# Peptides against a protein of PDB entry 3C66: the designs that were tried, part 33

Target 1, 189 residues: chain A of PDB entry 3C66
Amino acid sequence: KSWANLFEKNDFFFRYKFYLEITAYTRGSDEQHLKWSGLVESKVRLLVMKLEVLAGIKIAHPFTKPFESSYCCPTEDDYEMIQDKYGSHKTETALNALKLVTDENKEEESIKDAPKAYLSTMYIGLDFNIENKKEKVDIHIPCTEFVNLCRSFNEDYGDHKVFNLALRFVKGYDLPDEVFDENEKRPSK

## One batch from the design tools (peptide; made by RFdiffusion4, then SolubleMPNN)

Design b1_p12_2_s4 (from b1_p12_2, 6 letters changed)
Fold by OpenDDE base, seed 2:
Structure b1_p12_2_s4 (fold): chain B 189 residues (1-189), chain A 12 residues (1-12)
Amino acid sequence: as target 1 above (189 residues)
Amino acid sequence: ELIIEPEFLSTR
């Protein structure tokens, strides 16, 4: 497929064995989240550039559209749980204990004015230069620099009770269910 | 909480 097709959902989440997930979390208003996630998303290209120059990384291709979700999040413990469990198929089932906000339920009295956690997740597909006998690729530096860049942009983003940012390295078979259509089969190991 | 998974291992 052409390079342009890499940004189509239809094969992106099947093309790579490995992905880097970038999730912006906001426990607050949707307006707060729009600002925070928009900032994070605007910086993803810089992360890609830093990843591409690593000797162990052959390809770093961003999926250009974020995945959006929100949960009723009445407590700080719930917010910590979301951050711990989200982004992996192995752990995301724990989120079933929380109320997912949907278009169908968002106007319900118990949901409409409830405290919420908003999530925006960006994905980078990764291909590695395994041929170079490099057993390990360390992405700590570019990831940390990215986080620092986002967090330092505004002092408000230093409030971890409201704003959080996570980077998770995942295998294709462990991608969250959100990336697949109902009729798509999850990649095998 | 900040979550970073910093390393890729060549082992699948």
Scores: peptide ipSAE 0.239, ipTM 0.800, DockQ to the pose 0.120
Fold by OpenDDE base, seed 1:
Structure b1_p12_2_s4 (fold): chain B 189 residues (1-189), chain A 12 residues (1-12)
Amino acid sequence: as target 1 above (189 residues)
Amino acid sequence: ELIIEPEFLSTR
């Protein structure tokens, strides 16, 4: 099971030129994040269905598992920085200024009781029907509908200081390092 | 050139 999942993962992030990243952010408790991210993840299939029927989209294929990470996040400015810098290889190095929470360090006294930002990220691989050298595909409507669907589920999710949601269109060569194994080379431009 | 709109959507 683990080997098949590893191969499927590795192939997925090399299979497409383009990806849509959906990230649920929570600055609060693990329980708050579990509820929020679980809701977002449960709705991703509906976004996929709406993307698949758009003119110019040939394939919208979700990756089945979320990527989970958490950072020590003592300030609101740190939380904004996470949301701005996460999800792109070009910008993710800025996150090195924050303490990544790991299984090895989570029990450290300075980390255990620290305020945290939790991240759960889903990926959709995209293939396009490019007929002409210049083509525009507008995904604004399905993305907005998805955001509204998630945010309207509970009034508590209207608190932007705690709960956030972002969608990012990225090229395969600009995917975050988290999607690749240590021995893998990221796709070239 | 393929142009996707939007490239980024945030709820902030």
Scores: peptide ipSAE 0.434, ipTM 0.926, DockQ to the pose 0.850; fails the geometry check
Fold by OpenDDE base, seed 4:
Structure b1_p12_2_s4 (fold): chain B 189 residues (1-189), chain A 12 residues (1-12)
Amino acid sequence: as target 1 above (189 residues)
Amino acid sequence: ELIIEPEFLSTR
């Protein structure tokens, strides 16, 4: 398959058993989020490069398009909940307690001027070199370096009340619903 | 069995 085919959504989220999710969070303005998420997205290729050289990783392939979402986020606790629950099918239902901002509702008075959390999520498909029945792959270093690279770019990005970044390792069957179209069936365990 | 560490890394 050509590299171009690897960037097709339909194939990408079914191709790998494992994914690394990179989510940039912003509780603030859309302008703040655009800058923050844009920075994070611009650095994903560096993370991929660092992952690819790990002995246990056979393939690290980025999905090139971010997934964008935003929630009404009136409290810091709500923001923490978003960060805790987002990115896994097992936990994402907890986000139903929050108001998802959509194109249909964004102009509603209760939503338009409400505090928001913005999310931009990038995905890396992972294939591993499994030599033994028990393989351990430590991705802590490259992930931490990536986080540090993003956070250190601007002093403002050190404000955890506004800007956050999370990396989540997920199995294909536990990907968020957002990555699948309505006509697509979630991968089985 | 594949063990990936960490499974979750947050900046918090």
Scores: peptide ipSAE 0.447, ipTM 0.927, DockQ to the pose 0.858
Fold by OpenDDE base, seed 3:
Structure b1_p12_2_s4 (fold): chain B 189 residues (1-189), chain A 12 residues (1-12)
Amino acid sequence: as target 1 above (189 residues)
Amino acid sequence: ELIIEPEFLSTR
């Protein structure tokens, strides 16, 4: 079962040239994040359905499991930095300036009492109907509708100081390191 | 070349 899951994961992040990343951010409690991320995750299928009907999208395939991470986030500037830098291999090294919360360190007093930013990231693999050398696909409407759907579910989710949501279009070679196992080589350009 | 718009949508 573990090998099959690894193989499915490995195949997923090598199968597509393009991905849409959906990240739910919470600067608050783990309970707040669980509710927010759970809501976002529950709506991903609706986004997939809207993407699949767009001209130029051949396949929109969601990865079934979120990627979870949390950082010590003492300031609003740190929270903005996380939202700017997360989700791309080119920029994720900036997150090394923050303390990653791990199972090993979560009980440390300095980490336990620190403000935290929680991240849950869903991935959608994308395949396109490229007929011509230059094709433009506009995903703005489906993505905006998705964001509005998530944000409008509860008035509390309108507080951008606590709850945020981002969608990022990423090429396979620029996926975050978290999606690959230690023995896997990042896709080449 | 494939152009996707937007490449990034933030709710900040």
Scores: peptide ipSAE 0.446, ipTM 0.928, DockQ to the pose 0.840

Design b1_p12_3_s1 (from b1_p12_3, 6 letters changed)
Fold by OpenDDE base, seed 1:
Structure b1_p12_3_s1 (fold): chain B 189 residues (1-189), chain A 12 residues (1-12)
Amino acid sequence: as target 1 above (189 residues)
Amino acid sequence: MKSRIENSIIDL
């Protein structure tokens, strides 16, 4: 990774108070995940364009790279738990009950052939044009349009046991630990 | 696929 990309990363997750997380989930093969996540990632720019034109949004800035993770996921309940707990610092500690797949452990016999859940997460930093402290911004319409766009592309993605998609609005202090380097302090409230 | 849209109404 170029030195410039490290600086852009460090500044990005401190620059905004608010983030939209877009996570593509796959419980299946690496090939299935590559196709699904690649589709979702290819559409993120269209979501950004729709967010930028909303009243009350000043900036919608995508982070350029996905975050990739995978877990050993032996059951459907484990897969639901991953989707419920991932994407928030408050809840991500529950994922410690599952085996995270790493470059160091992926060749272990207990991990290599195990059922896996794959995650690809894109981040959008949001800045709001707040004239009055009581304004609500509703991003539900652009998010729904994005979901519909991803769903309608291929009928094979209809299987909810394999393919899922989550959009989660989070505050900068509640971002997952994965976005920060070991020496970085999480943003304060 | 199942989709989740969480906290789409932003209270600022």
Scores: peptide ipSAE 0.540, ipTM 0.940, DockQ to the pose 0.859
Fold by OpenDDE base, seed 2:
Structure b1_p12_3_s1 (fold): chain B 189 residues (1-189), chain A 12 residues (1-12)
Amino acid sequence: as target 1 above (189 residues)
Amino acid sequence: MKSRIENSIIDL
């Protein structure tokens, strides 16, 4: 398959057994989120480069399109819940307690003026060199460096009440529903 | 909430 086919959504989320999710969170304005997520996205390539050179990682392939979602987020507790529950199929159902902002409802008065949490999620597909008897791969260092790089870029991004960043390692079968189309079957365990 | 790095030790 050509490299071009790796960027097809359907092939990407079925190709790898493992993914690294990078989610930029913003509880604030759309403009704040655009700046924050755009920064995070701009740095993903650097994380990929660091992952590719790790012992045991064979491939680190970024999906180039972010997944965007937003929720009505009236409280800090709601924002914590979003950050806790998002990014895993096992836990994402808890987000149903919040009002998802959609194109259909975004103009509703109760939603339009409500505090919102914005989410932009980037994915990196990971393939591992199993032949190296390392049953464990530690990605903590490059992930920490990435977080520090993003957070240190602007002092405003130090405000954890507004801006957050999560890196989550997930299995393909535990990817959020948003990465699959309605007609797609979730990868098997 | 602080930035999170979850499951950074991958058990293959």
Scores: peptide ipSAE 0.420, ipTM 0.912, DockQ to the pose 0.727; fails the geometry check
Fold by OpenDDE base, seed 4:
Structure b1_p12_3_s1 (fold): chain B 189 residues (1-189), chain A 12 residues (1-12)
Amino acid sequence: as target 1 above (189 residues)
Amino acid sequence: MKSRIENSIIDL
């Protein structure tokens, strides 16, 4: 299959047992988020390259498109809650306490001028070499290097009140609902 | 909040 076919959504979230989620968070302006998320997204290929060379990793395939969402985020506590709860089906229901910004509601007066948290999430599908008798694979180093690379790019990205970055390893059955279409069934355990 | 790296040790 051409590289292009690997990037089609159609089966990507069913193809792997494991995923690495990379979420860029911004509590600020859309412009700030576009710069931050764009930077993070531009570096994902470097993380993939670092993951692929790990002895336990057989495949690291990035999904080509970010998932984008935004929430009304009045407080720093709300921003922490978003970062705690997002990226796992097990916990994402807690986000229902916040107002999701949509195309339908973004022009509402209560939403338009409200403080917002913006999220852009990239996914890497992971396949592992079971035959290497490694019961464990540690991806902490390449993930840390990636975080440092993104955060060190601009001094402004050191402001954790505005800019955050999370890398979360998840199983396919625990992917957020946003990755599935309405007609798709979540992978079972 | 600091950047997060969650579940970086993968049990296979």
Scores: peptide ipSAE 0.413, ipTM 0.911, DockQ to the pose 0.730
Fold by OpenDDE base, seed 3:
Structure b1_p12_3_s1 (fold): chain B 189 residues (1-189), chain A 12 residues (1-12)
Amino acid sequence: as target 1 above (189 residues)
Amino acid sequence: MKSRIENSIIDL
């Protein structure tokens, strides 16, 4: 990565107190995931536009690149566990029970032929306007509209056994480890 | 599992 890309990444995950995580999940082929995640990614700008007009949101800033991961996922229960535990530092350690697919192990016969869950995660940094005495901001409507937009694009994306989409609001100190480089210290509370 | 929207009410 260029120094500029490293600096932009490092600054992004320290700049905001709050983030919206958008994760596209696929339990199927890499080709299925590429189509699904690519669709979701293509719609993120529409979500940003809807967030920016909310009275409590000052800035909604998308990170430019998705984070990609894949796991061996032999059962539907494993797929549900991934979707439950992923996206929070508090819970992501549960994913250690599954085999992470890496460039080093992807050619192993047991991994090559295994059912996989693919994950693509996009981040939106959020800055809030506190001056308006609004202690609470509800982002449910724009998030629901976004989910409906993605799922209605193709009938196949209605199959929740294969395709899923999660939107999770997280605090900066609870971001997954994947967003930080090895030399970076996680934000404190 | 249905599409999930988690913690959509932000407490500041």
Scores: peptide ipSAE 0.412, ipTM 0.912, DockQ to the pose 0.729

Design b1_p12_3_s2 (from b1_p12_3, 6 letters changed)
Fold by OpenDDE base, seed 1:
Structure b1_p12_3_s2 (fold): chain B 189 residues (1-189), chain A 12 residues (1-12)
Amino acid sequence: as target 1 above (189 residues)
Amino acid sequence: MKYRIENSIIDL
């Protein structure tokens, strides 16, 4: 039985104190996003491998499925706001100013033809070797290497008005609401 | 593309 099938969604987001979020952003077509997010997702395993060999990291465990969302995104400022506010419970309420695209509303005339920002988010649960409570772990190098791998693959993703990538370290209590079911209580601090 | 790497230095 592959390790990938062992973690139910609900247990994964309660299991770790710390998570790394990898979000691929696209302001464009669904086809553009599918290609971009697919590329990013295909390389997440390489990031995990680099994290696992860091002395301070005990476990780096990827969640197997991306979280998909899309917003009506009329302006470049809206696109910047999405990238600034997404990925943290503290800031995600700002996204309520934008129209979330859902299966129920996607066929509405005001949504169907509107410019959209697409988001695909992968999560990595992190457990650390806490021998000394004062030790800082720096994951900047493997994160930068990952970004370089995504960027170097194809020049078609050069347009920052369309394609972006974010890596965000968050605590389990500050995960976005999307990772929890309606009946689940958010982890405490 | 632009990229963001946020909080990569982890205070435990």
Scores: peptide ipSAE 0.570, ipTM 0.943, DockQ to the pose 0.852
Fold by OpenDDE base, seed 4:
Structure b1_p12_3_s2 (fold): chain B 189 residues (1-189), chain A 12 residues (1-12)
Amino acid sequence: as target 1 above (189 residues)
Amino acid sequence: MKYRIENSIIDL
């Protein structure tokens, strides 16, 4: 199968049992988010390269398109909640307490000028070498290196009230709903 | 920037 087919949404989120989610969070302006998420996204390939060389990892394949979302985020607590709950189907329903910004509502007066949290999420599909009798694979080191790369790039991203980054390992059945089309069934456990 | 690394030890 050509690498080109791996970038199609339809098969990507069903192809792997495991995914690494990289989410750039920004509570601020769209411009701030564009810069931050763009930086994070620009480094994902380096993370992939580091994952691919791990003995337990057979394949680390990035999905090329980020998933973009934004929420009205009036408080720091709301921002923490977003970061806690986003990225897992088990917990994402808690975000329903917040106003999701959509193309339909973005011009509403109550939303337009509201504080927002922006999210850009990149996905890496993971396949593991089962033959390597390692019951456990530790991806903490490459993830930490990636985080360090992103945070050290510019001091402007030092403000944790504005800029955050999360790497979350999830199983395919626990992927956020956003990765599936309305007609797609979530992978079973 | 704060960061989170969640479930980095993968039990296969």
Scores: peptide ipSAE 0.574, ipTM 0.943, DockQ to the pose 0.821
Fold by OpenDDE base, seed 5:
Structure b1_p12_3_s2 (fold): chain B 189 residues (1-189), chain A 12 residues (1-12)
Amino acid sequence: as target 1 above (189 residues)
Amino acid sequence: MKYRIENSIIDL
């Protein structure tokens, strides 16, 4: 199968047991988010390179396109909830309390001018060299280095009320619903 | 920016 087929959505989210999610959050304008998410996305390749050389990681494969979502986010508490609940199938149902912005509703007056939280999520599929069933792999150092790289690049992203970044390790069966099409069955545990 | 790193120690 050609290398191009490795980046098709349908094959990617069934191929690995484990994923690293990198989410750039912006509570502000679309323009602010485009700049912030673009910066984060531009650095993901450096994180992949650091993951690939870790003992116990066999493959770190990035999905090439971000997943984009936005919510009406009237309060700072709502923004904290989004960051707490997003990125896991177990917790994402809590986001149903917020209005998801869609192509169908984005022009509604109540949504168009509302404060929004924007999310751009990059995925890295992970395969591990499991010699023993009790092995722990620590990816904290590469993740911290990545965060430091993103935050140090531009002082404009210093405001934690506007710009945030999360890295979340998840199992394939706990991926958000956004990664699957309506006709696809979620991987079992 | 605030950052979160969740579950960075992976139990396989």
Scores: peptide ipSAE 0.578, ipTM 0.944, DockQ to the pose 0.863
Fold by OpenDDE base, seed 2:
Structure b1_p12_3_s2 (fold): chain B 189 residues (1-189), chain A 12 residues (1-12)
Amino acid sequence: as target 1 above (189 residues)
Amino acid sequence: MKYRIENSIIDL
């Protein structure tokens, strides 16, 4: 299969047992989010390069497209809850307490002018070198370096009430529902 | 910007 096929959604979220999620959060305007998420996304390739050279990592393949979502986010507590619960199938049901913004509802009066949290999530599929008897792989260093690259780029992103970043390691069976089509069955444990 | 790095130690 050509490299192009690795970036097709069709099997990407079934191909790997493990994924690294990179989520840019913005509680503010769409314009603020576009700038912030664009910055984060522009740095993902550097993270991939750092992951690929780790002894325990055989493959680090980025999914080429971000997943975009937004929620009505009236309070700071709601924003903290989004950041706490998003990115895992186990916890994402808590987000049902918030109004998901959709193309169908975005023009509703209660949604259109409401405070929003925007999310852009990039995924990296990971394959590990199991043969080296390393029961554990630590990716904390490259993740921290990535965060530092993003946060140091511009002072405008200093406001933690507006701009946040999360890196989360998840198993394929615990990926958010957003990565699967309605007709796709979630990977089993 | 606040950041989170979750589960960076991977048990295989």
Scores: peptide ipSAE 0.578, ipTM 0.943, DockQ to the pose 0.828

Design b1_p12_3_s3 (from b1_p12_3, 5 letters changed)
Fold by OpenDDE base, seed 1:
Structure b1_p12_3_s3 (fold): chain B 189 residues (1-189), chain A 12 residues (1-12)
Amino acid sequence: as target 1 above (189 residues)
Amino acid sequence: MKYRIENSVIDL
C-alpha cells in the first residue's frame, strides 16, 4: 500500500498544527491551467524532500490530491484579490463577492464564456522538532528553490497576468473551508 | 509568473 493511500482526507487536516499551501493560479483557459498546475504538482515532491532534511522539521507530509476551484474573474483586480484572499479562513469570505464556478452553474451563459481564474492547491502537513529549542524555523530557502524549479522549466509561464504561484504557511485552525467536510468542525487554536 | 512566499519564517 503506497503511503499516499494511508491518510483519509478528514484525518490529514486535523493531524498537524501547521500546513504549507502551494497554489497554482491561472487566469486563462482550462488547458493553460492543466499544464501549469500539472507542472507545479509534479515538483511538490521535491519541495517535500527539501523540507524533510531541515533540522527543525520532523515531518513534511503532502496531501495526495489537489484542491481545485475556479471563479469568474472579469478583471485583473479580481485576479489580484483572489490571490490575496485565498488560502486563509480569515480572508476567504472576501471571495464570496466573486461567482464560484460549479458543476451546477458552469453551463449558464453568464459563466460559460466569462473569463475565469483557476486554482489548484496542494497541502503539506508539517510537524516540528520542539526538542531543538528553536523558537523559529525558516523554510524560505526550500520554498524559493521550488519556485525557481517551476519558473525555469518553461518560459511560456512568464506572463504574470496569466500564471502565478503562491506558497503560504498557515495554522490548522486557519485552513480554508474547502479542506473540511460539511459535518466537520474546524480545529480550535 | 509572479510568485508569493508568505510567512516562511515560522514562529513555534
Scores: peptide ipSAE 0.513, ipTM 0.932, DockQ to the pose 0.831
Fold by OpenDDE base, seed 2:
Structure b1_p12_3_s3 (fold): chain B 189 residues (1-189), chain A 12 residues (1-12)
Amino acid sequence: as target 1 above (189 residues)
Amino acid sequence: MKYRIENSVIDL
């Protein structure tokens, strides 16, 4: 397959055993989220570069498009719950307790003016060098550096009630349902 | 901004 085909959705989420998820969270306006997520997304390439040079990492390929979702988020506790449960198939069912904002429902009175949490998630597919008998790879340092880059860029993002960032390592079989089409089967363990 | 880094140590 051509290099271009590597970034097609259908191939990307089945190609790797491991993924790094980068989620920008905003409990506020769509405009606030666009600015925040745009900043985070602009730094992903730097994270990829840092991951690629780790001895245990053979490949770090970013998916080209963010996944966007939003929920009605009336309370701070709901916002914490979203951040706790999102990004894993094992836990994402807890989000069913919240109203997902869709194109079909976004104009409903109960949704249109409701407080919302916005999520933008970037994915990096990871392939590892197994040959070096390293049973473990630690990506904490590059991830921390990435967070620091995002955090230090602008003081406007200081409010943790509004702006948050998560990096989560997940296995392909535990990817959120959003990455698969309705007709696609989730990778098995 | 609060941040989370989860499962940064990967067991292969």
Scores: peptide ipSAE 0.528, ipTM 0.932, DockQ to the pose 0.827
Fold by OpenDDE base, seed 5:
Formats: sequence, C-alpha cells, structure tokens
Structure b1_p12_3_s3 (fold): chain B 189 residues (1-189), chain A 12 residues (1-12)
Amino acid sequence: as target 1 above (189 residues)
Amino acid sequence: MKYRIENSVIDL
C-alpha cells in the first residue's frame, strides 16, 4: 500500500492513540486568516522534525490537509470560548451555542456580514516508544519553539485579539467530530 | 498573538 494511503482521512484518525492538534485562529477577514493559517501550515514540517528526534517519540506523522471551520463570532468572549472549547470531543458541544458557518448558510444575510472566527487545524499522529518504560513524554519544548517561530515571522500577528495559535495534545477517542465521517465509529478508550 | 500549549506532558 502506497504511503499516500497512510494520509487518507479514514485511516489516519484510527491509527494513533495520540494526536497533536495545531489550530490557527483568526477573528477578522478571510484574507487575514488565509495568510495566518498558511504561515502556520508552512511551519508544521519543522515541528514534525523536532518531535521525531525526541527519545520518547517513535513516529510523528502529519495529516497533510487542514480542517477548516468558521463561526459567527460577535464578541471577544465568544472568541475566547472557541479557543477554550475547540479541539476536544469532551468540550466541543459548547460550540453549539455559536453559529457554525457552512456552505449551506454562508450566503444568509445574518451570517455573510457577521464577524467571524476562522479556524485551521493541522493534526499530527504520534506513536511512542513504550519499551523505555517512560510513563511520560514532554513535548513542551518543540511546541514552544514552533509557537515562537510563527509569532516572530510578522509583527502583524502580534494582535492577540485577531491572531492566535493553539497546540493541544489529545487522545484518539477525544478527537473532534470533524475528523470522522458520519458512518465512522469514534475510537474507544 | 496569544498561544496555548495544552497537555504537553503526556501520560502514556
């Protein structure tokens, strides 16, 4: 089976027990988000390289395409809530309080011109070296280096009211619903 | 930008 099949959505989110989520957030224009998310996405390969050399990590495998979503986001509090609740199945239900922008509703007048938060999420599947009896692996350093790389690239991204970045480690059973098709069963604990 | 790094210490 070609390496290309390893990057199919259907297999990727069932292959690993652990995932690192990298989410670029933008509360602003679609153009602003395209630039910001594009920058973040362009740097993910560097994060992968830093993860792969950690003694506790056997494999760091990026999913090649971002997941894109957007919400009507009228307030800064809504934007904070999105950043707090997104990226985990346990907490994502709280986002139902906001209007998700879809292809079906994006042309509605109440949505079209509304303030929006845009999200682009990259996933890295992680396999760990269990043999070394390490009960814990710390990925904080490479994650911090990645964040520093993204934020230092352009001063325009300094505005935390507009541009944000999150790295979240999640278990496969706690991945957001967006990664699964309707016919797919969520991984068990 | 504000950044978040959540659960960077992984319990295996």
Scores: peptide ipSAE 0.517, ipTM 0.933, DockQ to the pose 0.831
Fold by OpenDDE base, seed 4:
Structure b1_p12_3_s3 (fold): chain B 189 residues (1-189), chain A 12 residues (1-12)
Amino acid sequence: as target 1 above (189 residues)
Amino acid sequence: MKYRIENSVIDL
């Protein structure tokens, strides 16, 4: 399969048992989010490189397109809730309490000028070396290095009320619904 | 910026 085929959505979210989600959060302007998410996205390749050299990891394959979403986020508590609940099928239903911004509703007066949380999520598919007899693989170090890289880049991103970053390890069956098309059935356990 | 690293220890 050509490298090009590896970046097609069609089977990416079915190909791996495990995924690392990298979500850039911004509660602020679209411009702020574009800068922040763009920075995070620009560093994902470095994270992949760090993951690939771990003895337990056979493959770390990035999905090249971010998933974009935004919610009306009137309070800081709502922003914390988004960050807590997003990125897992088990918990994402809690986000239904918030107004998802869509192309259909973005021009509504109640949404247009509302405070928003923006989310950009990158996915890395992970395959592991079972032969290494390690029942556990720790990816904390590469993830921490990645976070530090993003955090240290600009002091403007220091404001946790605006800019946040999450790295979440999830199983394929627990991927958010957004990664699947309407006609796709999520992987079973 | 706050950050979260969730489930960084993967049980295979």
Scores: peptide ipSAE 0.528, ipTM 0.932, DockQ to the pose 0.819

